Peptides against a protein of PDB entry 6GMG. Designs and how they scored, part 306

Target 1, 331 residues: chain A of PDB entry 6GMG
Amino acid sequence: DSDDRVTPPAEPLDRMPDPYRPSYGRAETVVNNYIRKWQQVYSHRDGRKQQMTEEQREWLSYGCVGVTWVNSGQYPTNRLAFASFDEDRFKNELKNGRPRSGETRAEFEGRVAKESFDEEKGFQRAREVASVMNRALENAHDESAYLDNLKKELANGNDALRNEDARSPFYSALRNTPSFKERNGGNHDPSRMKAVIYSKHFWSGQDRSSSADKRKYGDPDAFRPAPGTGLVDMSRDRNIPRSPTSPGEGFVNFDYGWFGAQTEADADKTVWTHGNHYHAPNGSLGAMHVYESKFRNWSEGYSDFDRGAYVITFIPKSWNTAPDKVKQGWP

## One batch from the design tools (peptide; made by RFdiffusion4, then SolubleMPNN)

Design b2_p24_5_s3 (from b2_p24_5, 12 letters changed)
Fold by OpenDDE base, seed 5:
Structure b2_p24_5_s3 (fold): chain B 331 residues (1-331), chain A 24 residues (1-24)
Amino acid sequence: as target 1 above (331 residues)
Amino acid sequence: MSAEDAELINNANKEAEELAKAKE
């Protein structure tokens, strides 16, 4: 119950975090201790440490989405999302494969579709696009210059994104970023902004007008990336969880993982920060915990989800919420 | 954002459950 959510208390600016605990190959800590780490490592504005504000602590208290929220400065809109889907694998497996013992046809198709997504390639595509965007941002002092640079970069790389409509989330993402327009943020200067990445896990079978089987086992045709661009239409994602397949079974609606702008070339060495649930220290769920996971741990996801998208947004370069290097845990 | 959107997440428990299943 949302009524049990509590905003974590403020932490002194100079308070050092306690050591994180190892948890299944990831680093884990309670939300208050993450706030301490955040203040020491990620809070910097123009090189100065900041105490996490009450508003930021409130955002953070919402759980996994809260981690992305506090670090990106806005609630995730998920408009500029990327994935990779192996269509040939999907078609071949559907044609030549067969359901497992006890597996329904719908379950088989849903599983095959899920397995046809490549999380690593999806992440790589997002990183590639973010890199192109960052080059376009670097010397652009107005939006027009940014867009012109972006088109030139895409043309030079023969990237299919060059054919996107001007109204596409790809071209509109920067202008739709609140921090870009803020005086203390981008101040309408693209060169003050940088592209950052987060990931969302969610369920494909969200269409209420579709078959019950799709809601239970996934919609094989939903949320596929467009060929060439890798763009995923997220307009149909309404945070609807997977439907139960048996009595008493329940699924969660989404998961969010924050990557930011790490420069580590090896995907497996990248760190993803996420939360377990909203902060309810006096409720049944308990205190919120924050996890710093390697890509393998993050990308594995849960049975609750059959889609993973890698989303690009923007933050001011003056923020340190997306540093080049992220260290897992503490110390 | 509605509070309703965030209320349904409980990944810590799911992780433990899935790990247990993977060990079986």
Scores: peptide ipSAE 0.025, ipTM 0.666, DockQ to the pose 0.060; fails the geometry check
Fold by OpenDDE base, seed 4:
Structure b2_p24_5_s3 (fold): chain B 331 residues (1-331), chain A 24 residues (1-24)
Amino acid sequence: as target 1 above (331 residues)
Amino acid sequence: MSAEDAELINNANKEAEELAKAKE
């Protein structure tokens, strides 16, 4: 029951974390210990450590989304999302492939679609775009200057994003970021902001008007990136989980992983921070755990999901929630 | 994730979304 969620208690600012535990190639810890790490490593505002506020602890307590929420400063809107889909692979596999033993046609098509997404290329696209945005932000002191810079950068790179509408999530993302408008944040100065990345895993078969098969096995045509831009229309993502295929089966609606603004060029060495579930220390789920996973472990996802998107948002440069280097675990 | 975990996560996520919307 949602009523079992508890806000983790405050941790003293100077309390050092306990060592993380290895878990299937990941570093794992309980949420309270993550708060300790967060305060030591990620809490800095203008170079000063901060105790995680009650509000931030409350956000964090919501599980996987909470990790992204506390680090981005905003509940994920997922408006500026990127992915990579190999259409040729998809078509070829549908044409030449065969369902596995016991696999329905719908299940086969859903699986083939899932497998046609390239997580690494999707991530790379998001990083590329974030880099362009960061260049556009660097010397822009108002939104108009930022947009002009962005258009110039895109034109120079012959990027299809240059053709996006001015009201598109791509161009509106900055202005729609609360921290951009905050006095102690961006203060409406783009040069005080930086682009950051998180990832969302979710289910494609969310259309209630679609067939039961699509809801159970995925919608092969849903949430594909636009050619050239890599943009995914997330407007139909309503956090609807996969439909059960058998009685008693249940699926999670989403997973979120925080990347931030790591500069590690090797995708496989990047660290993704995520939570397992909401914090319910006195409930059946137990305490929330936080994981720091390598890209491989993150991108594998779960059977609950058949889509992955890499989302760009913005945070103030004064925040240290998205450092250039992230160390997995503790110490 | 277990079915139990999934339901609990779903509920938490819904609450988070509602909370976020209320703060906007």
Scores: peptide ipSAE 0.023, ipTM 0.667, DockQ to the pose 0.738; fails the geometry check
Fold by OpenDDE base, seed 3:
Structure b2_p24_5_s3 (fold): chain B 331 residues (1-331), chain A 24 residues (1-24)
Amino acid sequence: as target 1 above (331 residues)
Amino acid sequence: MSAEDAELINNANKEAEELAKAKE
């Protein structure tokens, strides 16, 4: 019940976090302790440590999306999303594979489609694009200069993104970022911004006009990346959860994981920050917990979801919510 | 998207559930 959500109280600026708890390769803590860590590590604006504001604490209290929200400075729009799908593997498995015992054809196809996504390649594609964008942002003092730089970079790499429409989320993402326009943010100066990455897990079978089987077991054709670009059309993602396959079964709508702008080249060593549920310390769900997971743990996802997208957005360089290096847990 | 949409999504402790499953 949404009525149980509570905004975590303010934490003193100089309060140090308690140690995180290890949990199956993840580091876990209660939301209040994450706020303490955030203030010590991620809160800096123009090099100055900041207390998490009431507004930011409220955003954070929304759970998994709240972690991405507070660190990106805006509610996720998910417009610039990337994934990798192995079409050959999918076709081959459908042709030569067989449903498991007790598995329906629809369940088999949904599973095969899910397994045909390569999370690592999807993540790497997003990182590649973010890198290109960051180069284009450098020394660009207006949007026109940024776009020109971006087109040049794409041309040099023979990247299919060069063929995207000017209205594409790829080209419009910067101008549509509120912090880009803020005086204390980008102030309309692209060189003050940097590309950052987060991930969303969601369900493919969201089309209400589709078969019940697709809603239960996934839509094998939904949310595939475009060839060459890796772009995923997220316009049909309406935060609709998986349909129950049995009585009493329920699924959640999405999960969000924050990566930021880590420079670690090994994907397996990257840290993803996410929350379990909205903060309800006095409710049935209890206090919100924040997890810092390695890529393997994050990318595994839950049975609630059969799609993972890696999304690019922008934050001011003056923010420290996306540092080059993220340390898992505390200390 | 509205904050209301966010609240509907975070109605389960999925992390705890999945961790429990992984422990088994």
Scores: peptide ipSAE 0.023, ipTM 0.671, DockQ to the pose 0.040; fails the geometry check
Fold by OpenDDE base, seed 1:
Structure b2_p24_5_s3 (fold): chain B 331 residues (1-331), chain A 24 residues (1-24)
Amino acid sequence: as target 1 above (331 residues)
Amino acid sequence: MSAEDAELINNANKEAEELAKAKE
């Protein structure tokens, strides 16, 4: 079925997008029309519009992950991930709550765990950390200066991240970003880079050695953030989907949403860009569609997923893939 | 990104559309 994926054709640089369609509070368009919008709004390097390259169009064609891929410049590694989990709520609901009619104990525990994650607080934590990183980047002309600035900022805020190991994804994230090393990117100058955010939805019950109940209904103990830092260990995320609970039921492995570096203070007004599936215009799935959703619509997710993580990466400041303001739809 | 990853994403969005329709 993956053989049905097609790279969208090139769009002329000056071609304007067609209007987006409203779709359940979201703005929706076909992938080719998103390419047109991208070229007009997000393609700028050093203030100049660029045609989306064949390579970028190929990345985009992979669906939801493709949107994050083309805008971040790399396939998501998900190493620097944040979430928020209410342990007190979880314990209280387990103790005092009851399974719904027909709900198994495992299903109840999985649901309660899912509901104990606070997507807004997770997003806020990622934004807070990205802000600290951006301050550390601003006047740093080498990696050593960046790391020193970062440690100082964390100390001033009494942030638990100051206790992370030097080899932690938190401190190594910049050096592991390909665009940081590129001549036309950061050129090894931290002050040329900025922190950006995307989100991943995925399933907690991915351990094949665990019980069938955990694979079907979630693992309540998996992918919890570390206390104080909010860091999520993503090393066990292998893009394994939820196991079917009934014959014929199938689930998707993940969803990705691009936020970038919007400055809107109200989380509910932020715009998240994501795709539905890989581009297969001649296949059963059809053409890829791109959605621009408000935070509420994005954070609700699907029954396929019981975890949401907010991930920090870096892009060159010369790219316009993460502007301060994002307008939903077109015009 | 693997071909397998691309296939799984395609199915999720179909369900998402169905879920969105069900919420209307």
Scores: peptide ipSAE 0.024, ipTM 0.668, DockQ to the pose 0.041; fails the geometry check

Design b2_p24_5_s4 (from b2_p24_5, 11 letters changed)
Fold by OpenDDE base, seed 2:
Order: C-alpha cells, then sequence, then structure tokens
Structure b2_p24_5_s4 (fold): chain B 331 residues (1-331), chain A 24 residues (1-24)
C-alpha cells in the first residue's frame, strides 16, 4: 500500500557521508547517506551549502524519479526528449533477420527495434543541443534575446531544430520552467539559467488499444526520434509498464537517471545518479538506495524497458545540483 | 523483480505523478 512510503529524516548539514559500496560497477548507498552527500556537494545555492528541505526529502523518497526531481527542482515533464534510431539497421534486420528459436514474430520485431536505438548517439545529441542552448542563454537577458540567439546558433550549425515551430517544446522549454520565473531562480533572466540533462527508461508498448503482442514485446514504431532533429514525441508516454508475458511476471513503469551538466567528453566516464524504489524502511521493499552508475551501466537498462530518452530541462546557475564534474561514490 | 515488488514500485511512482500534477 502507498502507506509504506516514508520521508527520510533530516540530516545535519555538517554530517559527512559514509563510504558507498560497490555494486555491479556502480556505487551504492542508502538514501539517508545520499542526503548527506547531496548536502556536502550538490546543495549549494549561491555558493552556500543548504540542508535538504522536507519538501526535497519528500520528492527524493519517491525513488528513481525522486533523484531527478530533487536535482532538477521539478517533477520530470519529459517534453524535450532526444534519441537516436538507426532506421536502415531496423529495416535490414527485419528483412534479412530471423526470429530466434522459440521467439515469436512480435518478440523478434520488438527486439530488433530496441537494438536499433543507439543510446550513446542519443546522449550525444542531447549534449549537443544543451551546448547550443547554453550558448544562447549566456548573454540573453530576456526570452526574446534567448530565442534569437538559439535561431542564430542553429543556423550556424545548419541544425534541423531551426525549423521547429515556435510552440515546440524546444523553444518553449525555458519559459515553461518554474525556476526560470522564480525571483530567487532565473527571475526571467535566461543568462541565470543553464541546460541540464536527465534520462528516462520506459516501455514502448503502452497503447492499450494496440495488440497484446505490442504490450508484451514492444511497439516497434513507438517513440522513435524525428529524423534530423532527434526529437521524441513523449506525449504517449503514460508510465504504463510492460505487460507480463507469463504468470507471475511483473515490470516497473520507468527509471530515471540524473546527469546534469557534466563536461566530461568521454560518455563512458560520465556518472548517472538514480534510485531503486520509494523509501519504505518499515515496509517490504525496505529503505531506498541511490546508485551512481557510469554511462555503460545506466544505458544497459533493464528488460522492463525498450526505450531510452535523453531529456533537456533548465536549472538556475546558482544551484550546484549539476556541477561540471561528478565523482562516483564516496569518498 | 517479483510481480508484487513491481506493483508496489509502480504504485509509488503513480502517486508521485499525481502529487506533481497537483503542485503544477
Amino acid sequence: as target 1 above (331 residues)
Amino acid sequence: MSAEEAELINKANKEAEEKARKLA
């Protein structure tokens, strides 16, 4: 029952974290210890450490989404999402490939579609776009200046995003960010904001009107990026989990990983922060754990998911939830 | 992951969404 979720208690601002433990190439710790790390490393507002508020601790307590929520300052809307899909590979494998022994046609098609996504290229696309946005933000003191700068940057790079509608999530993302409008945040000044990235893993076969096979094995046509831009239409993502293929099987609805604004050029060296489940120290699930994974460990995902999207949002530059360098674990 | 664990995680995540919608 939802009644098992508990908000983690406050941690003293000066309390140092205990060491993280290794777990399958990841650094792992209990949520309370992550709060300690967060207060030491990520809590800074205008250069001053802050205790994680009760509201922030409550957000964090929701598990994987909670990590992204507390660091981005808002519940993920997933509107500005990017991916990379190899259409030629997909078509070729469908034409020339064969189902494995015991694999149905639907399973085969779903698997081929999943394998046709390139997580690294999707991530690189999001980083490229975030860089363009950050350049556009740097000296823009109003939204009009920001948008003009974006258009210029995109034109210089011959980027297909320059052709997006003015109402597109690409152009509207900043104005739709609550912290941009806050007096202690952006205060409507784009130059006070920076682009940040998180990732969502989810299931493609969410359409209840579709075949049972698509719900069980994936929808090969769902959540593909638009050619040229890499934009993914996330409007059909309703956090519906994969349907069971056998009795007793169950799947999780989504996973979220926080990247922020790391400047590490090697994707394999980037650190992704995520949680396992909601905090239920007295319940069957137990205490929430936080993981810091390298990109390879994050991008592998789980069988629960066949899509990965890399999402851009914005935070105030005064926040330290998205530093240039992230160290895995503690110390 | 067991079906029971998955259900609990899904329920918790749905509650987060509802709360977020109310706060927006």
Scores: peptide ipSAE 0.026, ipTM 0.691, DockQ to the pose 0.885; fails the geometry check
Fold by OpenDDE base, seed 1:
Structure b2_p24_5_s4 (fold): chain B 331 residues (1-331), chain A 24 residues (1-24)
Amino acid sequence: as target 1 above (331 residues)
Amino acid sequence: MSAEEAELINKANKEAEEKARKLA
């Protein structure tokens, strides 16, 4: 129950973290210890470390979304999302593949669709776009200059995003970012902002008007990226979980992972930070834990989800929540 | 936090137990 959620207490600014524990290829710690690490490593504003505020601790306490929330400075809106889908693989497998023993046709189609998404290529597309945006931001001192730079960069690369409407989340994302407008943030200066990436895992079969089979096994046609751009229409994502296939089975509605702006070229070496559940130290769920996972561990996901999206947002360059290098665990 | 955001978060919290089991 959400009523059991507790805001973690403040940690002294100079308190060092306890060592993280290995957990199935991940580094794991309790939320209070993550706050300690965050204050030492990620809290910096203009090069000065800060204590995590009560508001930030409250955001963090909401679990998997909380890590992305505290580091991005806003609740995820998921408007600018990217993925990669291999349509040829999908069509070929549907034509030439066979259901497994005991697998229904709907289950087979849902599985084949899930397997036709390429998480690495989706992530790479988001990184490519973030790089283009960062180049457009670098010397732009107003939104008009940013948009002009962005269009020029896209034209030079012959990128299909150049054909997006001016009202598209792609062009509106910066001006719709609260920290861009904040005096201590971007202060309406694009050159003070940088693009960052997080990921969301969710279920495709969310349409209540669709068949029960789609809700149980996935909707093969839902949340596919647009050809050329890689943009995913997230408007139909209502955080509805997978429907149970057997009595007593339950699924979670989403998972969030924070990447930020790491410069590691090898996707497999990138670190993704995420939480298990909301902080309930006195409840049945217990204390919230934070995980730092390699890309392989993150992108594997769970059976609860058949879609992964990589989302771009913006933070002030003065924040250190998205450093070039992220070290897994502690020390 | 908007009312919409609060609702979305609350929904996530209700489904958090299964995730906890998988990550434990």
Scores: peptide ipSAE 0.025, ipTM 0.675, DockQ to the pose 0.053; fails the geometry check
Fold by OpenDDE base, seed 5:
Structure b2_p24_5_s4 (fold): chain B 331 residues (1-331), chain A 24 residues (1-24)
Amino acid sequence: as target 1 above (331 residues)
Amino acid sequence: MSAEEAELINKANKEAEEKARKLA
């Protein structure tokens, strides 16, 4: 019952966080302590620390999506998503592979499809595109200049994204970012914005008109990236969880991880921030916990999900929610 | 994760989405 969700109380701006605790190779803390860290490290607007507002605390209280929400400044729309899929591997495994003992054909196909995605390559593609976008933003003082710069950059790199339609999420993403239009944000000046990345894990078998097997074991053809661009059509993602395969089994609809704009070149050393569930300190779920995970821990995901997408959005450069360096845990 | 917990999480996430749409 959503009635158990509580907005975490305000934390004094000068309150230092308690040490994070190790949790299976991750750094873990309770949401209130994350707020303390956030205020010390990520809250800065124009170089000044800010107390997390009630609105921001409310966003955060929604769990995994809340971490991305508070740091990006908007609820994730997931329109500009990237992934990497090895079509040759998929075809080869389907042709030459065999179901495991007790594995159905549908389960086999779903698993093979899942395994044909490369999370690291998907992440790298998103980083590459974000870098191109950041170059296009740097000296652009209006949207037209940004788009022109972007097209030039793509042409110079012979990137297939240059062939995308002008109405594509790729070109419209900046315009559709609320903080870009805000006076205290971008103020319609692209050069005041930067590209940032978050990740979403979700289930492929969301089509209610599809077979029960696809809903249980995945849709091998769903949410594949377009060749050359790596773009994933997320329009069919309706936050529908995996269907139970046995009585008592239940799955979560999604997980979100915040990366931001870290400059660490080694993917394995990047830090991903995510939450477990909505904050219910007096409810059955308990207090929300926040995790800072390395890429390997994040990208591993859960059996609830068979897709991972890396999404680009934008935040004002004046925000410190996406610093170049993120330290895992505290101190 | 229990089915009950998963359902609760799903409900909370849906509410977040609805709230976000109202704020946008």
Scores: peptide ipSAE 0.027, ipTM 0.704, DockQ to the pose 0.889; fails the geometry check
Fold by OpenDDE base, seed 4:
Structure b2_p24_5_s4 (fold): chain B 331 residues (1-331), chain A 24 residues (1-24)
Amino acid sequence: as target 1 above (331 residues)
Amino acid sequence: MSAEEAELINKANKEAEEKARKLA
């Protein structure tokens, strides 16, 4: 029952974290200890360390999405999402491949589609776009200037995103960011904002009108990136989990990983912060844990999901929730 | 993951989404 969720208590501002523990190549800690780390490392507003507010602790308590929520300052809308899909690989494998022993045709097609996504290229595309957006933000003091800069940057790079509609998530993302409009945030000044990245894992087979096989094994045609832009239409993502394939089986609806604005060029060395489940210290699920994973560990995902998207949003530059360098674990 | 655990997580996540919509 959702009633088992508890907001973690406040942590003293100067309390240092306990050491993280290794967990399958990740650094892991309980949510309360993450709050301590967050206050020491990520809490800074205008260079001043802040205690995590009750509201922020409440957001965090929702689990995987909570980590992205507290660091981005808003619930993920997932509108500006990128991925990479190898169409040639997909077609070739469908044509020349065969189902594994005991694998149905639908399961085979779903698996092949999943395997045709390139997580590294998807991440790289998002980073590329974020960099372009950041350049467009730097000297723009109003939205019009930002949009003009963005269009110029895209034109110079011959990027297909230049052809997107003005109402597209790509061009509307900044103005739809609450912190952009906040007085202590962007204050409607694009130059006070920066692009940040998080990732969402989810299930492709969410169409209720589709076959049971698609709901169980994935929809091979769903949530593919548009050619040239890499944009994924996320409008059909309604947080519907994978359908059970056997009695007693259940799947989670999504996972979120926070990257922010790390400058590490090697994707494999980037750190992704995510949570396991909502905080229920007195419930069956137990306390929420927070993980800091390397890209490989994050991008592997779970069987619950067959899609990964890399999403761009914005935060004020005055926030330290997306530093250039993220250190895994503590100390 | 058990069906029960998945259901609980999904419910909690849905509530988060609803809360976020109310705050927007």
Scores: peptide ipSAE 0.025, ipTM 0.678, DockQ to the pose 0.895

